# Peptides against a protein of PDB entry 9GMZ, part 54

Target 1, 343 residues: chain A of PDB entry 9GMZ
Amino acid sequence: TGFPLELLTRPATERLAYFENYTVAHPRLKEVYEILMRTIAEPAGASFIFVYGASGVGKTTLRLRVEQKLTELALPKLESDRARVPVVGIEAIAPESRYFNWKEYYTRALITLEEPLIDHKFDYGVRGISRDNFGKINVESKVVAPALRRALENALIHRHPDVFFVDEAQHFGKVASGYKLQDQLDCLKSLANMTGILHCLLGTYELLTFRNLSGQLSRRSVDIHFRRYCADSPEDVQAFKSVLLTFQQHLPLAETPNLVDHWEYFYERTLGCIGTLKDWLKRVLSDALDREATTITLKDLQKRALSVAQCQKMFKEIQEGERQLSETEADVQNLRSALGLGA

## One batch from the design tools (peptide; made by RFdiffusion4, then SolubleMPNN)

Design b1_p11_5_s2 (from b1_p11_5, 4 letters changed)
Fold by OpenDDE base, seed 4:
Structure b1_p11_5_s2 (fold): chain B 343 residues (1-343), chain A 11 residues (1-11)
Amino acid sequence: as target 1 above (343 residues)
Amino acid sequence: ISVPSALLPSY
């Protein structure tokens, strides 16, 4: 159990790529993965899935693993239906302007749906959208956002993915002065309704604002909370230590570092977020490989750690999100009690 | 290429 020892004789780039591609199957990731896969298979009339949790909890890793699995499950059908895309995943970009760039969003979604490997060409019904000689989509600058939306609707209907993933979806909440967040939600809801495609929005606890603004979205939405590991839970502390043990075994170094003995320092600088931990270890591994080091030291870890000020800011954002969820759970219990539905 | 996944060891 560990990295392939042959990696010690390989270039630094291959050693780093091994660790980048490595995924620890930690309890919270497994739980959320199973819930998400089941919900995608049987959406029960849901149009949206919300996956929310702390920044760096591992939402992008979850998305990539689900995308991989949905692709693997679709392979036998893709041989007969060459027009189908099993899954599409995009990352919502933080707008450079004070408002969400829908034109860029639709363009990125179209480019992602229309991977060059898809033999079956589709007509978008929109002038100024073409494929180059390499099958890459080109969108002319003159194409306006409403036309790109129609092209995306047509592409989603034709390619019929089982789910459309939007990572960093809290960026839809970045609305210019005078626009309402509700208008963005109504736009997304309209896209899901027009295409019949299930949308999965992954993001920070800022996604809870989306949940609360639309009682109509709530009726057609499944919520999945991707929790961090909490230091006040003995089970969560053991799971976090088990993740550290697994990572130390999978760092392609000549001498296995003892990460577990420093678990409190790792917890302090990651807040129990496994994505933050992986990204930290990746940076430290890169530095160690560049120096041809045999192992990782505490000094190497300290050099790439988040600052105390960064951790304090992130922790406040987490506490506010966890508080909002706790209040919502209490409100549901109070509503059930008031309805005479026993606890 | 199957991405290496590890099961957590039981402590």
Scores: peptide ipSAE 0.006, ipTM 0.424, DockQ to the pose 0.036
Fold by OpenDDE base, seed 1:
Formats: sequence, structure tokens, C-alpha cells
Structure b1_p11_5_s2 (fold): chain B 343 residues (1-343), chain A 11 residues (1-11)
Amino acid sequence: as target 1 above (343 residues)
Amino acid sequence: ISVPSALLPSY
């Protein structure tokens, strides 16, 4: 089924919003979604979930879909427990310094956790944390990071989300020394342990470096690799073509563009990353709607494509991440062999 | 080509 044909008579903003909100249930997204949902439901003593993969693979889309599903599943309980928040999601900010800004992290987490839909006023016992007339948290500049941490711990305990999402979590690793990185890991571990809240860290392959630094986190973590589609796999190529066909049917244009015939060009400029593909098509759709165009052309695609240099850079980052994972798999096999366990 | 479904309906 394609887009609703009634969209052709709607404003460009509604047509663009339709495509923006549209999510293709492609095989890798389904797989990772199912693993993540199962792990959240049954963490089996895990305190952390690591979701890693290429930039633009679709991690933010995965997070948003899980957040929506957890919210939907929580609705019957939220009627009886008005204090509960089903899920919390934040983005980690890249540190401007060699130090992670914990004060900003705790502030953003508190603001997100205490969205206006929560009628239940919670007093954090921290001076300089207040709510505005809209129920939004205001944190005074005088509030120090340890006080914000205690406020967040209390809030997480009181609201009891099924999971706490941290997107762009590779930014925790951007510190001046391995010792400071360990302290940050211990800080996150302590927060998860003190609250009993499962943390899901989503990010690039730089999360592998973060994961490998703490043998203690490794014992309490579940790993989920969100893979791109690979051109050397016939199944992956077919899945990628199927995604193109689906997007082709869901572009709200008068004439259905032929994206599938250009699959190699789409692959070249996305490296099999569906988020990158969607963002590209969104830019091209926006341009087409601004021109009141009936369809999109190869020239329209070329105008909004990533440059070859951008693709080459992104591909090197992917190859390094995939290499590190392959080495980890080999290390597991070597460990098993050394333990006298069959491969 | 098997067409992937939407995970959630786009309204």
C-alpha cells in the first residue's frame, strides 16, 4: 500500500510530515527492535544495553519506535499509577571540554523525565529545582552536579521507567584519559544500580571502546549490533531494494518515482544505512514539494546526495567498527578454544 | 521483492 492519495491535495508541510513520520519495517530494524523489546521486558539482571552501529543506520528511529511501544504497553498501568513514566530518552551532548558535563546531563534527564503530562508533583528535596506554571522543571544555576544526581536518582526511582535511553552515548567516551572514562562508567553504573533502572546506550561503533574499558559493565550488559546492509550479501541487497520500493510508494508525489532502478547509486551514497537514505529522500521530497513537482528525478537525487568524500569518510568509520567487532568475535572463539570449549 | 511493512501506521 502506498501513501494516502488525499495527501496530494494537502499542503507541502503535511505531505513532508507524512514521509518524516513514515517508518519502513526493514529486516535489520525489526530484528534489533525485537531483541531490544525482549531485553527491556526481561533484562535478566542486566543494567545496561549497548546498541551500536553506523551513523545513519537508524538508531534514533529504533529508539523512537521502542519509546512509542513502551508507552502504548504502559497506558493501562498509567491510568492507575499517574506517577509512572514508561520510558525516558535523552541525547548525550558532545563535551566542549575534556570532561563530560554531568550537570547538563542530569539537568536534561530531569527535564525529560518530568514532562508536563505528569500531574503528580514530586519534591526532589533539592533547593533550586522548581516547576514552572506548565509543569516543566527549572534548575537554578547554583544547583551542583551531586545535588542534580540525587534529584535524578529520586526521580528515576519514583517514575520507574522500563528503560532510560541515552542516544549519542559515544560522547561519554570523549574524555582526556582512560581513568576519567572509568570514573564516568562507574558513575553510570552507580546510577543504574542506585535506581534499579535499565540503561540503554545507543551510539556509533565508538561505544565498543567504552564497553571494552569496563569488565564490570560487560558482565551486566547486553549488546545489540545494528548492522547496515552489505552489498556483498544478496539477501541484504534484496532487503535494501525492498526498502527503496517501500519509500518509492510512500513519497507523496503525483507520479511514483523509480528509486529501485537506481539502487546501486542509493547504496553508494548511503552505504546501506536506511536512516541516511530516509534523510536523503526527505531533503529531495522537500525540494520537490517546494517546486510543486509531480515526481523526483535522478538530478534531484544528485543535488541532495552525500559527496563521495563524505561517503568515503563514513565508510572508513564503518570498516573500523566492523573490524573491531570481527576481532571481538575472534577473541571469543580464541577464548572458547583456550577453555577447551568447542568453537 | 517482499515489501517491508511499516512498523507503525503513518497517520
Scores: peptide ipSAE 0.006, ipTM 0.427, DockQ to the pose 0.042
Fold by OpenDDE base, seed 5:
Structure b1_p11_5_s2 (fold): chain B 343 residues (1-343), chain A 11 residues (1-11)
Amino acid sequence: as target 1 above (343 residues)
Amino acid sequence: ISVPSALLPSY
């Protein structure tokens, strides 16, 4: 099944929006989605979920699909419990000052928890936190991080989401000189413990540092590796080609472009990351629609491709992360062998 | 950038 043919008569904005909103249910996304949904439903005493993988693998897409599904599943209960937020998702911001801005984090989390659609507004007991006439939270600059934390704790307890998502969570690793990354983890752990809310941290392979630093978090965390497709795996290559086939069918153009025949070029410039692929195709589609083009050509693809230098940099970062995971897997196997547990 | 209100698609 391709795109709705009626889109060909629609404005370029609607055609682009269709493709933007379209999600390929590719094997890795489905696998991680199922694991994540199951883990959220049955945390088994876990306080954290770590979802790590390459930049552009699709972690944000995963988050948004889980948020959507959790919200859908909660709808019948939300009618009776108007204070509840079924899920909350934020993106951690890269700090300008090299140090993670907890004040900004707590502010963003509070703003996200207090969506205007929530009828039951309560006072968090913090001076300088107010709501506008539309119910949007306003946080005055004078409010200090410890007060915002308490407000967030109260908000999380009151709104009782099934999970709290933090995307780009590697930014918690940006600590001041002399501060330990452990202090950031202890802060997050304390927030999870005080609220009873499961936290899901999504990010790059830099999240592995969090896994390794806290043997206490490891006992209360579930790790999910969101793998890219690898060109050395025939199955992964076939899955990647299938994704290209699906995308070519869902590009709202008069003539279906042949993306599959260029799969190696797509792989070279995406490193097997479907988010990177989608973003590339979105840019190319936008250019094609702006030109009223009937199809996409290889030349159109080339104009919007990541440079070889960008791909080489991204690939080095991926290889380092994959190496660290492979070493960890080997260490687990060595530990098992040393314990007399078979391979 | 207006965060699109996630209008839950009514399935």
Scores: peptide ipSAE 0.000, ipTM 0.384, DockQ to the pose 0.024
Fold by OpenDDE base, seed 3:
Structure b1_p11_5_s2 (fold): chain B 343 residues (1-343), chain A 11 residues (1-11)
Amino acid sequence: as target 1 above (343 residues)
Amino acid sequence: ISVPSALLPSY
């Protein structure tokens, strides 16, 4: 089924918003979603989930779908427990300075957890944290990072989310020379241990560096690899073509563009990453709507494509991440063989 | 508990 035909008579903003909110269910997204939902329901003593994969593979889409589903599943309980938040999700910000801004992180987490519409406004026990007249959390400049951490710990304990999501979590790794990446992990580990809340870190293959730094985190973490589609797999190529067909049907244009016939060009400029594909199509759709165009042409696609140089850079980063995982898989196989466990 | 098939629209 395609887009609602009524959208063709609607403003460009509504047509664009439809496509922005549209999510293609593709095999890798379904697989990772099912693993993640199962792991959140039954963490088996895990304190962390690591979801890693290429930039633009669809990690943010995965997060948002899990957040939506956890909220839907919690609704019947939220009627009786007005203090509970079923899930909290934030995006980690790249530090402008040589060190990660923990004060900003705790402030953003607290603001997200303590939405204006939540009933049972809690006293954080920290002077300089208040709600404005609209119920929005305000943090005075005088509030120090350790006090914000305590406020977040108390809020997480009080709100009892099933999971705390941190998107773009590779930004915790952007520490100055002389700061240990380990200190950031120990801080996160301490927050998870103090609150009893499961943390899910979503990010690029740079998260593998975090995963390898702590053998102690390794025992308390679940790893989920969100793979891209590979052109050397006929099944992956077919899945990628099916995604193009679905997007083609859900572009709110008068004439359905033929995206599938250009699948190789789409693959070349997305590296099999569906998020990158969606963002490309959003840009092209926006341009088409601004021109009141009836369809999207190859020239429109070319105008908004990533450059070959950008794709080559992204591909090197992907190959390095995939290599590190393949080496780890080989090490596991070697260990199994050495233990007398069959391949 | 079978996680209900995500109402992810079938591609």
Scores: peptide ipSAE 0.007, ipTM 0.446, DockQ to the pose 0.046

Design b1_p11_5_s3 (from b1_p11_5, 4 letters changed)
Fold by OpenDDE base, seed 5:
Structure b1_p11_5_s3 (fold): chain B 343 residues (1-343), chain A 11 residues (1-11)
Amino acid sequence: as target 1 above (343 residues)
Amino acid sequence: ISVPSALLRSF
């Protein structure tokens, strides 16, 4: 089924919002979603989940869909436990400095966890943390990172989410000269241990450094690779074409554009990343709606495509991450063979 | 508005 035809009579803003809110349930997203949901339900003593993959693969879409589902599943319990937050999700900020800003992280986490509509507002015992008249958390600039950490720990314990999501988690890897990435991992591990809350870190292949640095984290972590579609896999090409077919059916335009016939061009400019594809189509749709166009042309696509140079840069970053994973898989096989476990 | 917040607003 395509978009609701009634959208053709609606304002451009509603038509664009429809497409923005539309999520293609593509195979890789579904697979990772199912693994992630199962792991959250049954963490089996894990304190961390790592979800890594290419930029624009759809990690934020995954997070938002899991957050939605966990909230829906928690609704019956939230009526009786008004203090509970079923799930919390933040994005780690790229520091302006070379150093990860823990103060900002704790502040954003605390603000996100303390939804204005949550009853049972408690005092964190931290001077300079307050609520406004709407119940929104306000954190004064004078509050130091250790105090914000304690406030977040108390909030996480009190709100007891099933998972704490951190998107763009590779930014934890931005450490000061002379500091170890291990110290950042130990800080996160301590937060998870002190609160008993499962942490899910979503990010680029830079998260593989976290996997390798802590043998203790590896023992308490579940790893989920959110793969892109690869052009060397016929199945992946077919899945990518099917996504294009679905998107062309859900573009709220009077004439359905033929995206599938341009699949190679879409692949070239997205590297098999569905988030990148969606964002591209969103920009093109916006331009088409602004000019009251009946369809999208190849020229419209070309106008909003990533440059070849951008794609080449992104592809190098992907290849390095995929290489590191392939080496890790080979190392596991070598270890198994060396242990006499066979292939 | 986060998806969780939107759903929690129904209470």
Scores: peptide ipSAE 0.000, ipTM 0.382, DockQ to the pose 0.024
Fold by OpenDDE base, seed 2:
Structure b1_p11_5_s3 (fold): chain B 343 residues (1-343), chain A 11 residues (1-11)
Amino acid sequence: as target 1 above (343 residues)
Amino acid sequence: ISVPSALLRSF
């Protein structure tokens, strides 16, 4: 089924919003979604989930779909437990300085966790944390990071989410020394242990550095690799073409563009990353709607494509990440073989 | 811009 045909009579803003909100179910997204949902339901003593993959593979889309589903599943329980929040999702910010801003992180986490619509208002016992008349959390500039941490620990314990998501989590790793990276991991580990809340860190292959730095985190973590589609796999090529077919059916245009005939060009400029593909098509759709165009042409696609130089840079970063994973998988296999655990 | 929580998006 394509887009609702009634959208063709709607404003350009509604047509664009439809496509922005539309999510293609594709094999890799579905696989990672099922693994992530199962791991959240049955963490088996894990304190962390690491979801890593290429930039633009669709990690944020995965997070948002899991957040939606966990919220839907929790609704019947939220009627009886008005203090509970089913899920919390934040994005880690790239530090402007050489140091991760924990004060900003804790503040954002508290603001996101403490929804104004929650009837049960918690007292943090921290001076300079208050609620306005709408129940929105206000954090005064004088509140120090250790006090914000205690407030977040208490809020996470009281609200008891099934998972705490941190998107773009590779930004914790942007520290000038491996020692400071360990300190960041120990801080996160301590927060997860003190609250009993499962943490899910989503990010690029730079998250593999986190996996390798703490053998203790490794024992309490589940790893999920969100793979891109590979052009050397016939099955992956077919899945990628099927995604293009679905997107062309869900572009709210009068004439359905033939994206599938250009699959190699789409693959070249997305590297098999569906998030990159969707964001490209959003830009092209926006341009088409602004021109009141009936369809999208190859020229419209070319205007909004990533440059060859950008794709080459992204591909090198992907290859390095995939190599590190292949080495780690080989090391695990070698370790298993050395332990007499057959293949 | 406070991104509405997952809860606010379900209402």
Scores: peptide ipSAE 0.000, ipTM 0.350, DockQ to the pose 0.024
Fold by OpenDDE base, seed 3:
Structure b1_p11_5_s3 (fold): chain B 343 residues (1-343), chain A 11 residues (1-11)
Amino acid sequence: as target 1 above (343 residues)
Amino acid sequence: ISVPSALLRSF
């Protein structure tokens, strides 16, 4: 199935929005989605889910699809329990300073949880938190981080989401020299324990540093590796080509570009990361629409490709993350062998 | 667990 042909007569903004909102299903996204949905439904005493993988693998797309599905599943219950929020998702911001801004994090989380359309408005007992005339949460500058934390804890308890998503969660790891990454984790653990709300942290392989810091996390966390496609796997290459075929059919252009014939070049410049591929194609589509072009060419692709230097940097970061996971798998195998469990 | 129909249609 391709894009709706009626889009060819629509403004460039609508054509671009169609492609932006379009999600290709691919085997790795489906696999991780099914694992994540199952883990959210049956946490088995877990307080955390870690979803880690390469930058641009599609973690944000995964989050948005899970948020949509959890909302759909909650709709029948929300008719009777109008105080409930089925899911909350935020993106962690990279700190401008050498320390994570907890005040900003709590404010953003509270604003996201307290959607203006929620009928049941609670008083969180914190002076300087109010709603404007549109029902939007306003936080006065005088409100300190401990008060915002209490407000968020109360909000999470009353709204009782099935999961709290934090995207780009590697930004919790950006601590000043002398601050412990452990203190950030202990703060998150305390929030999860105080609220009883399952937290899902999505991020790069830098999240593996969080896993390694606490033997207590291992007992209370589920790990989900969102893998890229690998060029050494024939199955992964076919899946990647199938994604290219789907994208070329969903580019709202008069002439369907042949992306599949350039699969090696797409792989070279995305490292098998579908989010990176989508973002690249979005940039190229935007340029094509601005020129009123009938199709995209290899030259158009080359103009918006990541540089070889960028790809080499990204590939080193991926290889380091994949290596750390492989070492962990070897350690598990060594432990099993030492326990007299067969390999 | 039904994968969203949009996820199923792009296979």
Scores: peptide ipSAE 0.005, ipTM 0.408, DockQ to the pose 0.045
Fold by OpenDDE base, seed 1:
Structure b1_p11_5_s3 (fold): chain B 343 residues (1-343), chain A 11 residues (1-11)
Amino acid sequence: as target 1 above (343 residues)
Amino acid sequence: ISVPSALLRSF
């Protein structure tokens, strides 16, 4: 089924919003979604989930779908427990310095967790944390990071989310030294342990460097690789073409564009990353709607495509990440062989 | 809008 045909008579803003909100249930997204949902339901003593993959692979879409599903599953309990927040998600900010801003992290996490519409409001005994007239958390500049941490710990305990999402989590690794990186890991580990809340860190392949520095985190973490589609795999190519077919059916245009015939060009400029593909099509759709165009052309696609130089840079970053994972798999095999365990 | 905000608006 394509888009609702009634959208053709609707404003450009509604047509664009339809496409923005539309999610293709492609095989890699479904696989990672099922693994992530199962791991959240049954963490088996894990305190962390690491979800890593290429920029633009669709990690934010994955997070949003999991957040929606966890919210739906929590509804029956939320009717009786008005203090509960089923899921919380934040983005880690890139540090302006060689130091991670924990004060900002704790503030953003607390603001996100302390939902304005929640009936049960807690006093955490921290001076300079208040709610405004709209119920929004306000944190005064005088509040220090250790006090914000305690407030967040108490909030996480009382709100008891099924998972705490941190998107762009590779930003925890952007510190001046390996020692400081270990301190950041120990800080996160302590937060997860003190609250009993499962943390899911989503990020690029740079997150692997962060994951590998703590042997203690490795014992209490689950890894999920969100793979791109590979052009050397016939199955992945077919899945990518199927995504293009689905997107062309869900572009709210009078004439359905033929995206599938241009699959190689779409692959070249997305590297098999469906988030990058969706963002590209969104930009092209916006341009088409602004012109009241009946369809999109190859020229419209070319105008909004990533440059070859951008694609080459992203591809090198992907190849390095995929190489590191392949080396890790080989290291596991070597370890198993050295232990006298069969391959 | 956070997922919690959307949920709490449905109550």
Scores: peptide ipSAE 0.000, ipTM 0.372, DockQ to the pose 0.023

